# Peptides against a protein of PDB entry 3KDP, part 236

Target 1, 230 residues: chain A of PDB entry 3KDP
Amino acid sequence: PFLIFIIANIPLPLGTVTILCIDLGTDMVPAISLAYEQAESDIMKRQPRNPKTDKLVNEQLISMAYGQIGMIQALGGFFTYFVILAENGFLPIHLLGLRVNWDDRWINDVEDSYGQQWTYEQRKIVEFTCHTPFFVTIVVVQWADLVICKTRRNSVFQQGMKNKILIFGLFEETALAAFLSYCPGMGVALRMYPLKPTWWFCAFPYSLLIFVYDEVRKLIIRRRPGGWVE

## One batch from the design tools (peptide; made by RFdiffusion4, then SolubleMPNN)

Design b2_p30_4_s1 (from b2_p30_4, 23 letters changed)
Fold by OpenDDE base, seed 3:
Structure b2_p30_4_s1 (fold): chain B 230 residues (1-230), chain A 30 residues (1-30)
Amino acid sequence: as target 1 above (230 residues)
Amino acid sequence: DLEEGLRRLEELMKRRQEVADKLLAELAAS
């Protein structure tokens, strides 16, 4: 999210503190739980022939998987961000390059896509209104991502939800998201204003799409081992 | 209050870190 903020020069979609909460508060335990399941699965199949090389390969695979999850989460978050800003009069194209004027407190007449003027305070309210649903969207997308990444080739229905730590991670992420969204003072501390309950469901279609896509992918892999879809 | 909320967040993050460390230790032992 922060990289896109810099590259596109758009209003900040997610605060740095919130990003830290994602990295430290939501992603770490699930990532480790997935690494544990993968390591356990690999140990059960074959002893490592070369502990050094096989460990490095496994670490690289885990890193790549985590990176892919992060990218998918970011895409979901940005979708929500653009929807909210569009609903408030700022179309995506209009946001490109707007950061300089957006963050200037002396400019109180920034126009939206419809010619409405926005004061600095109003702009910041809208910006901070985007932070919470962006974060929540990431969490909701992460539910699906964590479930699908539990297995490399097998369906979630075949593997089952046996990893208690993964389940714990999912509930904790949800609890953290609820806390950050509704706890008094979080709007000031983390620039995350309270979220309408309806926004919790905004990411569900996206999560479902990812889930279906991955299940189809895994099905193809099972039916055609060594195919290009791997 | 804000302070109580922040404290609770810190506690949650600390708990997560403890779980993560435990998992890492288990992985290292395997």
Scores: peptide ipSAE 0.005, ipTM 0.275, DockQ to the pose 0.484
Fold by OpenDDE base, seed 1:
Structure b2_p30_4_s1 (fold): chain B 230 residues (1-230), chain A 30 residues (1-30)
Amino acid sequence: as target 1 above (230 residues)
Amino acid sequence: DLEEGLRRLEELMKRRQEVADKLLAELAAS
């Protein structure tokens, strides 16, 4: 997320508070949950390998999975960010390079994609309006990502939701998202303005796509063990 | 204390952005 922000030089999609909430509140429990995830039934059927090699492989797999989850979450968040800004008149192309003018308090005539002028205050309101939905989107996408990363090969329907830590993490992050989105004073205290309930659904298509993609991937792996998708 | 911490973090992020913008400007000039 931060790299995209720097490279694209766009208005800040994530507040510092949201970043902290993601890093400390959202990512920790999932990471722990993955560490304690039950072995897949197909892995359990494999002959015992060298314990040193197996540990190394598992650590690498967890690290890769976590890295992939983070990237997918970021993509989901940015999707919501661009949707919100587009609805407010800022098309994605127009946002490129806009950060400098966006953050300048003395510039009160920043134009959107349709020629509407935005004051600094209005811009900051729109920016802060993105912070909460970005976070919520990460949570919603993470629902799918965490569930799909539970297994490499087996469908969620086959493996089931047996990891209590994972389930707890899903509830915790959802509760945190709801708290930050709807608790009075969060807009002032945390620069996370209240979120319209409809924005919770903005990430659902993305989450569903990732879920479906992963299920299809896993289906292919089950049908063709050792394929390129593994 | 939290507000001050958040402000400091925001300032750090701003500084990072300024550095990034400078680097981008240098890259664009090259």
Scores: peptide ipSAE 0.000, ipTM 0.256, DockQ to the pose 0.022
Fold by OpenDDE base, seed 4:
Structure b2_p30_4_s1 (fold): chain B 230 residues (1-230), chain A 30 residues (1-30)
Amino acid sequence: as target 1 above (230 residues)
Amino acid sequence: DLEEGLRRLEELMKRRQEVADKLLAELAAS
């Protein structure tokens, strides 16, 4: 999020403290869960593999946790960010390059996409309104991402939810998200304003999309072993 | 603010890598 803030010069979608909460508070336990995940059932049913192959599978799972999941989370978060700003009159195209004027406290007439003028204080309220739902969206996307990354070939329905550490991780990150979103003082302390409960569901279509995509991918892998989709 | 943000990001990335390395080491030992 911060890199995109720099590159695109958009209003800051997520505070640095919130980023720390994601990476150190929410991502660590799920990542650990993958280390203790049982071998995929289809891998176990394959021909005997050497220890190097088993290590490669585990490394792939870790790579998904730190690479692929992170990318998908960012996409989900930015989706929510753009939706909120669009609802407040700032279309995505208008946000590009707006940071300089957005963060200038001496400019109190920044126009939105519809010509409405926004004071500095109003802009900062809208910005901080984005921080919480961005974070929550990441957590909601993680629910799906963590489930789908458990397997390479098998569907979630075939592999099942056997990792108790993963379940604990999902609970922990959800509890943290709820705490940061609704605990009094978080708006001042972390620039995370309270979130309407409806925003917890804004990421669900996105999570469903990636879940369906992953299941289709896995189905293709099962039907076409050794294909480019692996 | 930008420099501080970049510093924090770098620190975060470092910590993340350390966790990853630890996990890989544990997997290698198993």
Scores: peptide ipSAE 0.000, ipTM 0.230, DockQ to the pose 0.070
Fold by OpenDDE base, seed 2:
Structure b2_p30_4_s1 (fold): chain B 230 residues (1-230), chain A 30 residues (1-30)
Amino acid sequence: as target 1 above (230 residues)
Amino acid sequence: DLEEGLRRLEELMKRRQEVADKLLAELAAS
């Protein structure tokens, strides 16, 4: 997320404190739960393969847990970010390169895509309004990602929600998201303004798309084992 | 080996936590 911010020179979509909250509070328990569940699933389903393939599986597990899932979550967060800014008059194309003027306290006439001028204070309010939904979107997308990553080849409907650690992690991250979003003082302390309940649902279409995509992917893998889709 | 993979994951998580703690300490000092 931070790299995209630097490369695209867009307004900051995710605050440093929010990043820390994700890293410390949201990703840890789910990552542990996925590691254990995938380990159990792989042990139960795979005959002991050659030691070389087992190392590859472990590296792939770590890469999926920390790399791919994180990237998908970031994409969901950025989607919500762009939606909020677009609703406030800033189209994605207009945001490219806007950071310099956006962060300048002395520029109080930054124009949106429709010619509306925004003061520094107004811009920062909109920016901070994006932080909470970005975080919540990551959590909601993470629900889908965790459910998807529970199994490599089987449908979620076939294996069900049996991992108690995963369920606990989902509740923990949801509780954290609710706390950060609605607890008084979080707007001042963490620059996470209160979230309208409707924004919790902004990520659901994206989560559904990921879910459908992964189920289709798994279906293809089941039909064509060893394909490039794996 | 699954146990080795889990150990590596735990080590990575520990390192990540250490970096986070350092950042939090720097923020608290700032």
Scores: peptide ipSAE 0.000, ipTM 0.207, DockQ to the pose 0.027

Design b2_p30_4_s2 (from b2_p30_4, 23 letters changed)
Fold by OpenDDE base, seed 5:
Structure b2_p30_4_s2 (fold): chain B 230 residues (1-230), chain A 30 residues (1-30)
Amino acid sequence: as target 1 above (230 residues)
Amino acid sequence: MLEKGLEELRKLMEKLLEKAEKLLKELEES
């Protein structure tokens, strides 16, 4: 988000507070829950790992976690961001290069895509209105991420949802997201303005995309062991 | 107290971003 913020010179899509809420609130419990996941059914059919040659975290895992899936997450967040700004009169094309004027406190006549002028305060309200939905979008997409991380090769349908701690993590992050989105005073305390319930659904296509993508990936791995996607 | 702390953290992050942007601009101009 920050890289796009800098490169495209657009209004800030995700605040520091929301980042902290993701890292410390929504990601930690799910990450710990993975330590309690049951071993894949084929684990005993695999050769022992050579601790001298086999890296615990390989470049392929890094590429999957921070590359492809991360890009889908980012796209989901930005989609939600652009939807909200468009609903407030700012079309995506109009946001390019707008940051300089957007962040200037002395400019109170920034025009939207329809010629409506926005004061600095109004612009900041809209900006902060984007933070919560972006955060919630990440949480919704993380539902799929957490589920797909249960296994490396087995389908989720084969592995099942037996890890109760992981299930708890899903509910915890969702409850936290709901609390931060709807609790009175969060707009002032954390600059997390209330989320329209309809905006929760903006992330669902991307969550589904991640899930489908990973199931296809795992299917390829099962059919072609030792491939570049493993 | 938490609100103030988060606000200060935000300000710090904004300053860091500004510095990063400045450095990127300098690199682009070099």
Scores: peptide ipSAE 0.000, ipTM 0.256, DockQ to the pose 0.023
Fold by OpenDDE base, seed 4:
Structure b2_p30_4_s2 (fold): chain B 230 residues (1-230), chain A 30 residues (1-30)
Amino acid sequence: as target 1 above (230 residues)
Amino acid sequence: MLEKGLEELRKLMEKLLEKAEKLLKELEES
């Protein structure tokens, strides 16, 4: 988000505090929960890994975790960001290069895509209004991420949802997201303004996309063991 | 008390952001 903020010169999509909340508050507990995940049902049927060639973190896992899934997450966040700004009169194309004028406190006549002028204060309210939904979008997408990380080959339907710590992590991150989104004073303290309930659903298509993507990937792995997709 | 602490954290993070932006600009100019 920060890189796109700089490269595209758009208003800041996600505040630094919200990033910190993601990294420390929502990511850590779910990540730890994976350490307590039950062994995959087919793990005992697999041949032993070759310790010389088969690293615990291989290129395929890195590519999926940081490349593909991370990209889908980012797209989900930006989608929510653009939806909110569009609802406030700023179409995506109009945001390109707008940051300089957006952040200038002396410019009080920044026009939206419809010719409406916005004061500095109004623009900052809209900017801060984007932070919370972006954060929530990441949390909702993380639901899918955490679920798909349970197994490498087996479908979630085959492995099941037995890890209580994982389930707790899902509730914890959701509760934290709700707290930060709706608790009075968070708009002042963290610049996290309350979000419309409908904005929670902006992430669902991307969460579903991740889930479908992973299930298809796993299906391919099951059909073609030892392939590059594994 | 929590609100004050969060506000201070926000201010700190904003300062860090400003520093990061400056560093990135310097890197772009180099």
Scores: peptide ipSAE 0.005, ipTM 0.263, DockQ to the pose 0.043
Fold by OpenDDE base, seed 2:
Structure b2_p30_4_s2 (fold): chain B 230 residues (1-230), chain A 30 residues (1-30)
Amino acid sequence: as target 1 above (230 residues)
Amino acid sequence: MLEKGLEELRKLMEKLLEKAEKLLKELEES
């Protein structure tokens, strides 16, 4: 999100504190939970790993875990961001390059896509209104991410949801998201204004996309072991 | 008290972001 913010020079879609809440609040417990995940059912059927040839971390794994899934997450967040801004009169194309004027406190006549002028305070309210949905979108997409990260080759349907700690992590991050979204004072403290419940569903297509992507990937791996998608 | 602390944290993070952006711009210009 931050890279796109810089490159596109758009208003900040996600606050720094919300990013910290994602990284430290929503990701830590799930990440720890993965350490307690049951071994894949096929691990016992695999040959012993050769530490000289079988790198624990390879480029494909990094690309999958941090690149591809991260991009889908970001796309989900930005989708939600752009929809909310569009509903408030700012079409995506109009946001390009708008950041400089958007963040200038002395400019109180920033025009939206329909010629309506926005004061600094008004546009910051809209910006902050986007923070919560963006954050929630990331959390909802992380549900899928966490579930798919349970296995490398086995389908989620094959491995099942046996890790109670992971399930707890999913509930914890959801509860945290709900707390940050709806607790009084969060709008002031974290610049996270209350979210309409309907906006939680904006992330679902992207969560589904991640699931489909990973299941297809795993299916390919199962059918063609040693492929580039592994 | 918590709200004030979070607000200060927010401000700190914003300052860090601004610095990071400046550094990135400097790197891009180099």
Scores: peptide ipSAE 0.006, ipTM 0.260, DockQ to the pose 0.043
Fold by OpenDDE base, seed 1:
Structure b2_p30_4_s2 (fold): chain B 230 residues (1-230), chain A 30 residues (1-30)
Amino acid sequence: as target 1 above (230 residues)
Amino acid sequence: MLEKGLEELRKLMEKLLEKAEKLLKELEES
């Protein structure tokens, strides 16, 4: 998000505080919960890892975790960001290059896509209003991410949802997201303004996309063991 | 609410997987 902010010169989509809330709040408990997930049925049937030749974490897993899925998450966040700004009169095309004027406190006549003028204070409220939905979008997408990370090869339908700790992790991150979004004073303390309930649903297509993508990937792996997708 | 959402998601995913499997079979036969 921050890289796109710099490259595209758009208003800041995700604040530092929200980033910290993601990293420290929503990521830790779910990640720990995965440590208690039952191993895939085939793990114990595999040969022991050779510590001299086999990497514990391979480049493919890194690419999946931080590349492909991360990109889909980012797209989900940006989609939510653009929806909110569009609802406030700022179409995505108009946001390109707008950052300089957006962040200038002396410019109080920045026009939206419909010719409405926005004061600095109004723009900053809209900007901060985007931070919470972006955060919430990441949390909602993480629901799918947590579920798919249970297995490498088996479908979620095959492995099942038996890990109560994982369910707790999903609940915890959701509860945290709700708390940060709706608790009085969070707008002042954390620059996280309340969300319209409808904005929670902006993430669902991307959550679904991640889930579909991973299940298709796993299906390919099951059908073509040793392929480039594994 | 989460469980219901996950169940709906699961149902949708099953349908998508079935379609994907059909497409993969067609690609393998071509």
Scores: peptide ipSAE 0.000, ipTM 0.171, DockQ to the pose 0.018

Design b2_p30_4_s3 (from b2_p30_4, 23 letters changed)
Fold by OpenDDE base, seed 2:
Structure b2_p30_4_s3 (fold): chain B 230 residues (1-230), chain A 30 residues (1-30)
Amino acid sequence: as target 1 above (230 residues)
Amino acid sequence: ELEEGLRRLRELLERLLSIAEKLKKELEER
């Protein structure tokens, strides 16, 4: 999210503090849970053929999985961000390069895609309104991603929810999301305005798509072992 | 106290971001 913010010069989609909360608060427990699950799965399913090569392959697979999760999370967050801004009159194309004027407190006539002028205060309200849904979207997407990443080849329905650490991580992320979204003072402290419950559902289609995509991917891998989809 | 701490943290991060943006701009101008 931060890289896209810098590259595209769009209004800040997610606050720096919220990014830190994701990295330190929401991602740590899931990351640990995935590490344990992969270690357990590899120990149980693979006879140790070559511990050196298998370790390298596993590290690469873990790195790719985490990288993919991060990208998917970012895409989900940006989707929610663009939806909210579009509903407030800012189409995605109009946001490109708008950051400089957006963040300038002396410019009170920033026009949206429909010619409506926005004061600095109004713009910041909209920006801060995006922070909470972006964060919540990441959490909701993580629900799917964490469940998906539990197994490389098996369906989630086949493997089940046996990893207690993963389950705990999901609850922790959800609790943190609820806390940051609804606790008084978060708007001032974290620039996260309270989230309307309806915005929780904005991420669900995306999570579902990811879930379906991964299940299809796994199905293809099972049917065509050694394909490019691995 | 937590809110104040988080506010200070935010301000620090915003300052760091501003510095990074300035550095980026300087690099782009070269």
Scores: peptide ipSAE 0.023, ipTM 0.448, DockQ to the pose 0.041; fails the geometry check
Fold by OpenDDE base, seed 5:
Structure b2_p30_4_s3 (fold): chain B 230 residues (1-230), chain A 30 residues (1-30)
Amino acid sequence: as target 1 above (230 residues)
Amino acid sequence: ELEEGLRRLRELLERLLSIAEKLKKELEER
């Protein structure tokens, strides 16, 4: 998200506080929970053919899969960001290159896509309004990510949700998201303005996409053992 | 204290962003 902000010169979609909350609040407990997740019985029973090379290859493949999931998460966040800005009169194409004028305190007449002028204060309110739903979108997408991380080859439906710590992690990140979104004073303290409840549903298609992606990936692995997708 | 810490972190990140933007401009000018 931050790289896209720099490259596209768009208004900041995700604040520093929200990034911190993701990294320290929402991702930490789930990451710990994964350390306690039992490996798939089939993986544990398989002896590595070459303990040095096979381990490295497997770690690289896992890293790539997580990278792809992370990209889907980012896309979900940006989708929410663009929808909110569009509802406020800023179409995605108009946001390209707008950051310089957007962040300038002396420019109080930045025009939206419909010719409406926005003061600096109004623009910042809209920007901060995007931070919370971006964060919540990431959390909602992480629900799917955390669930699929429980298994590498088996379907989620086959493996089940046995890790109570992971379930607790899902609850914790959701509770944190609700707290940051609706607790009075968060707009002033954290620059996270209250989220309209309907925005929680904006991320659901991307959560579904992650589930579908992972199930397809696992299906390919099962049908083509030893493939690069594993 | 937390608010102050977050403010400082934000300022640092904004500075880093400014440096990145300068570097980007320099690369575009070449």
Scores: peptide ipSAE 0.015, ipTM 0.380, DockQ to the pose 0.023
Fold by OpenDDE base, seed 1:
Structure b2_p30_4_s3 (fold): chain B 230 residues (1-230), chain A 30 residues (1-30)
Amino acid sequence: as target 1 above (230 residues)
Amino acid sequence: ELEEGLRRLRELLERLLSIAEKLKKELEER
């Protein structure tokens, strides 16, 4: 997300504090849950294969999968960002290159896509309004990611949600998202303004996309064992 | 007073989070 912000010179879609909350808050329990699942899977799959080569391949596969999922998460966040800004009169095309004027406190007549002028304060409110739903979008997409990562090769439908740690992780990140979104003072403290409940659903298509993507990937892996798609 | 308190809290949280992020990166680099 930050790279696109720099390259496109758009208003900041996700604040630094929000990024830190994601990295330290929402990702911690999921990472622990995945570590436990991997440890259990490694214990169960102990065929005496060469542990060095198989670990390296698995780590590379996990890193690539995580990178791809991370890209989908970013796309989901940006989608939510663009929808919110569009609802406030800023179309995506108009946002390109707008950062310099957007962040200038002395420019109080920045025009939206419809010719409406926005003060600096109004622009910052809209910017900060994007932080919370972006964060929530990441959390909702992470639900899908965590469920998918539970099964390396099997369909999500083949392995039920039996891992209590994973379930706890999902509740924890959701509770954190709710706290950051709705706790009084979070707008001032974290620049995360309250989120309308309807925005939670904006991420669902992307969660579904991740599920479909992973199921297709797993299907390809099952049909072509040893292919580069791993 | 509440807004000022919240601003101070924000600054403290930002500092704490920055420290935590640095520590996390250091741990990941090991």
Scores: peptide ipSAE 0.019, ipTM 0.388, DockQ to the pose 0.105
Fold by OpenDDE base, seed 3:
Order: C-alpha cells, then sequence, then structure tokens
Structure b2_p30_4_s3 (fold): chain B 230 residues (1-230), chain A 30 residues (1-30)
C-alpha cells in the first residue's frame, strides 16, 4: 500500500497507525499460533533437515507467503479503497498525482471527477473513511492466510483445526478489527472512522481466492512432489 | 479531554513507529 502511495502519488490508503496495528496486533498472535501448530502427518517421514536445502525451501516459502499472498491482500485493500473514493466522486484515474493537492491544507477547492469542490477537512474525512475498510479487508484476507499457512503440503481438511491457539488468533484478529472499527474515539486516536457492517463482506471474495489458490497449490504439491510449485 | 488524550496517544504512536522504522532501516543497512 505504501509503495503504491509513493509511486502513484494517490491519497494515503492506509494510515501509519493502522499499519502498526496490523503488524503488532493482528500478525503477532497468528504467528505464535502457527509456531504451536501440530506437525503435518508427513513431517516424521522426512529425512533430517539439510541446512542447505532447507534454506532454499524457507526462501521459497517466504516468497510464497509474503509475495503472492501479500499481493492478493494489497489488491483486496486497494479495491475497497477505490470503491469508497469512487462512491465519493473520485474515480481511480483522477486520483493519480492528486496527493500533493490532497494533502495541502491551504487548498480548499480540490475538484473530484464530477467537478465538485472538496475542502481539506472533507478530503481528510474521506481519506480516514478509507482506512477502516482497508484494515478490515486485510484482516478478513488474513483469516484465510492464517488457516492455509499452518500446513505446507496437507490440505486444511486433512490437518484440521485442532490448534486452539490458531482459533484464538482468528478470534483475536476479528475482535481487534471490530474494536478499532466501532469503538468510540478511534476516529481521533487512529484516524479510523466507523464503517458500515456491509464492508466486512467486501473482502470475502479475496479470502476465498487465497483459500482456493492455496488448496490448489497444495494439491499440486501432493500429486507432484518436488515440483516448482513447492 | 478524552479527544485530546486520544490525539496525544496517536501522536505518540506515530512517533514510536517512525523511530522503529528508522531503527529497522539502520539495522538492515548493517
Amino acid sequence: as target 1 above (230 residues)
Amino acid sequence: ELEEGLRRLRELLERLLSIAEKLKKELEER
């Protein structure tokens, strides 16, 4: 999100404090939960770790987890961002290069795609309105990510949901998202304005996409061990 | 008073984040 903000010079889609909440709040408990996940049924059948090959495997896993899934998460967030701005009169094409004027508090006549003038305060309200749905979208996508990343080869259906800490992590992320979205004062404290409950559902297609993608990936790995998909 | 407190908290968090990011960059450059 931040890279696109810099490259495209668009209004900030996700605030720095919300990024902090994702990194420290939503990712920490899931990371711990994954550490306590039960071993895959095939792990005991594997030869002892070869440090050279395992480093390469870890690099591939990191590339998959942070590259591919991270891109899908970002796309989901940006979709929500562009929908909200479009509903408020700012079409995606119009946002390109707008940041400089958008962030200038002395310019109170920034025009939207329909010629409506927006004051600095009005623009910031719209910007902060995007932060909460963007954050919630990431959390909802992380549900799928957390569930699928607990295993390397086995399907979620094969490994099961036996890890109580994992279930707790999913609950904690959801509770945190609800708290940050609806608790009074969060608009002032975190620049996260309350969102309509319907926005929670906007992320579901992306969560499903990640889930299906990973299940297909794991299926291919099971059918073709040692393939490029690992 | 509550809004002012929350604003101050936000500013503190933003400053802490900025420091953490700077430290991270410094560590990555080593």
Scores: peptide ipSAE 0.021, ipTM 0.387, DockQ to the pose 0.070

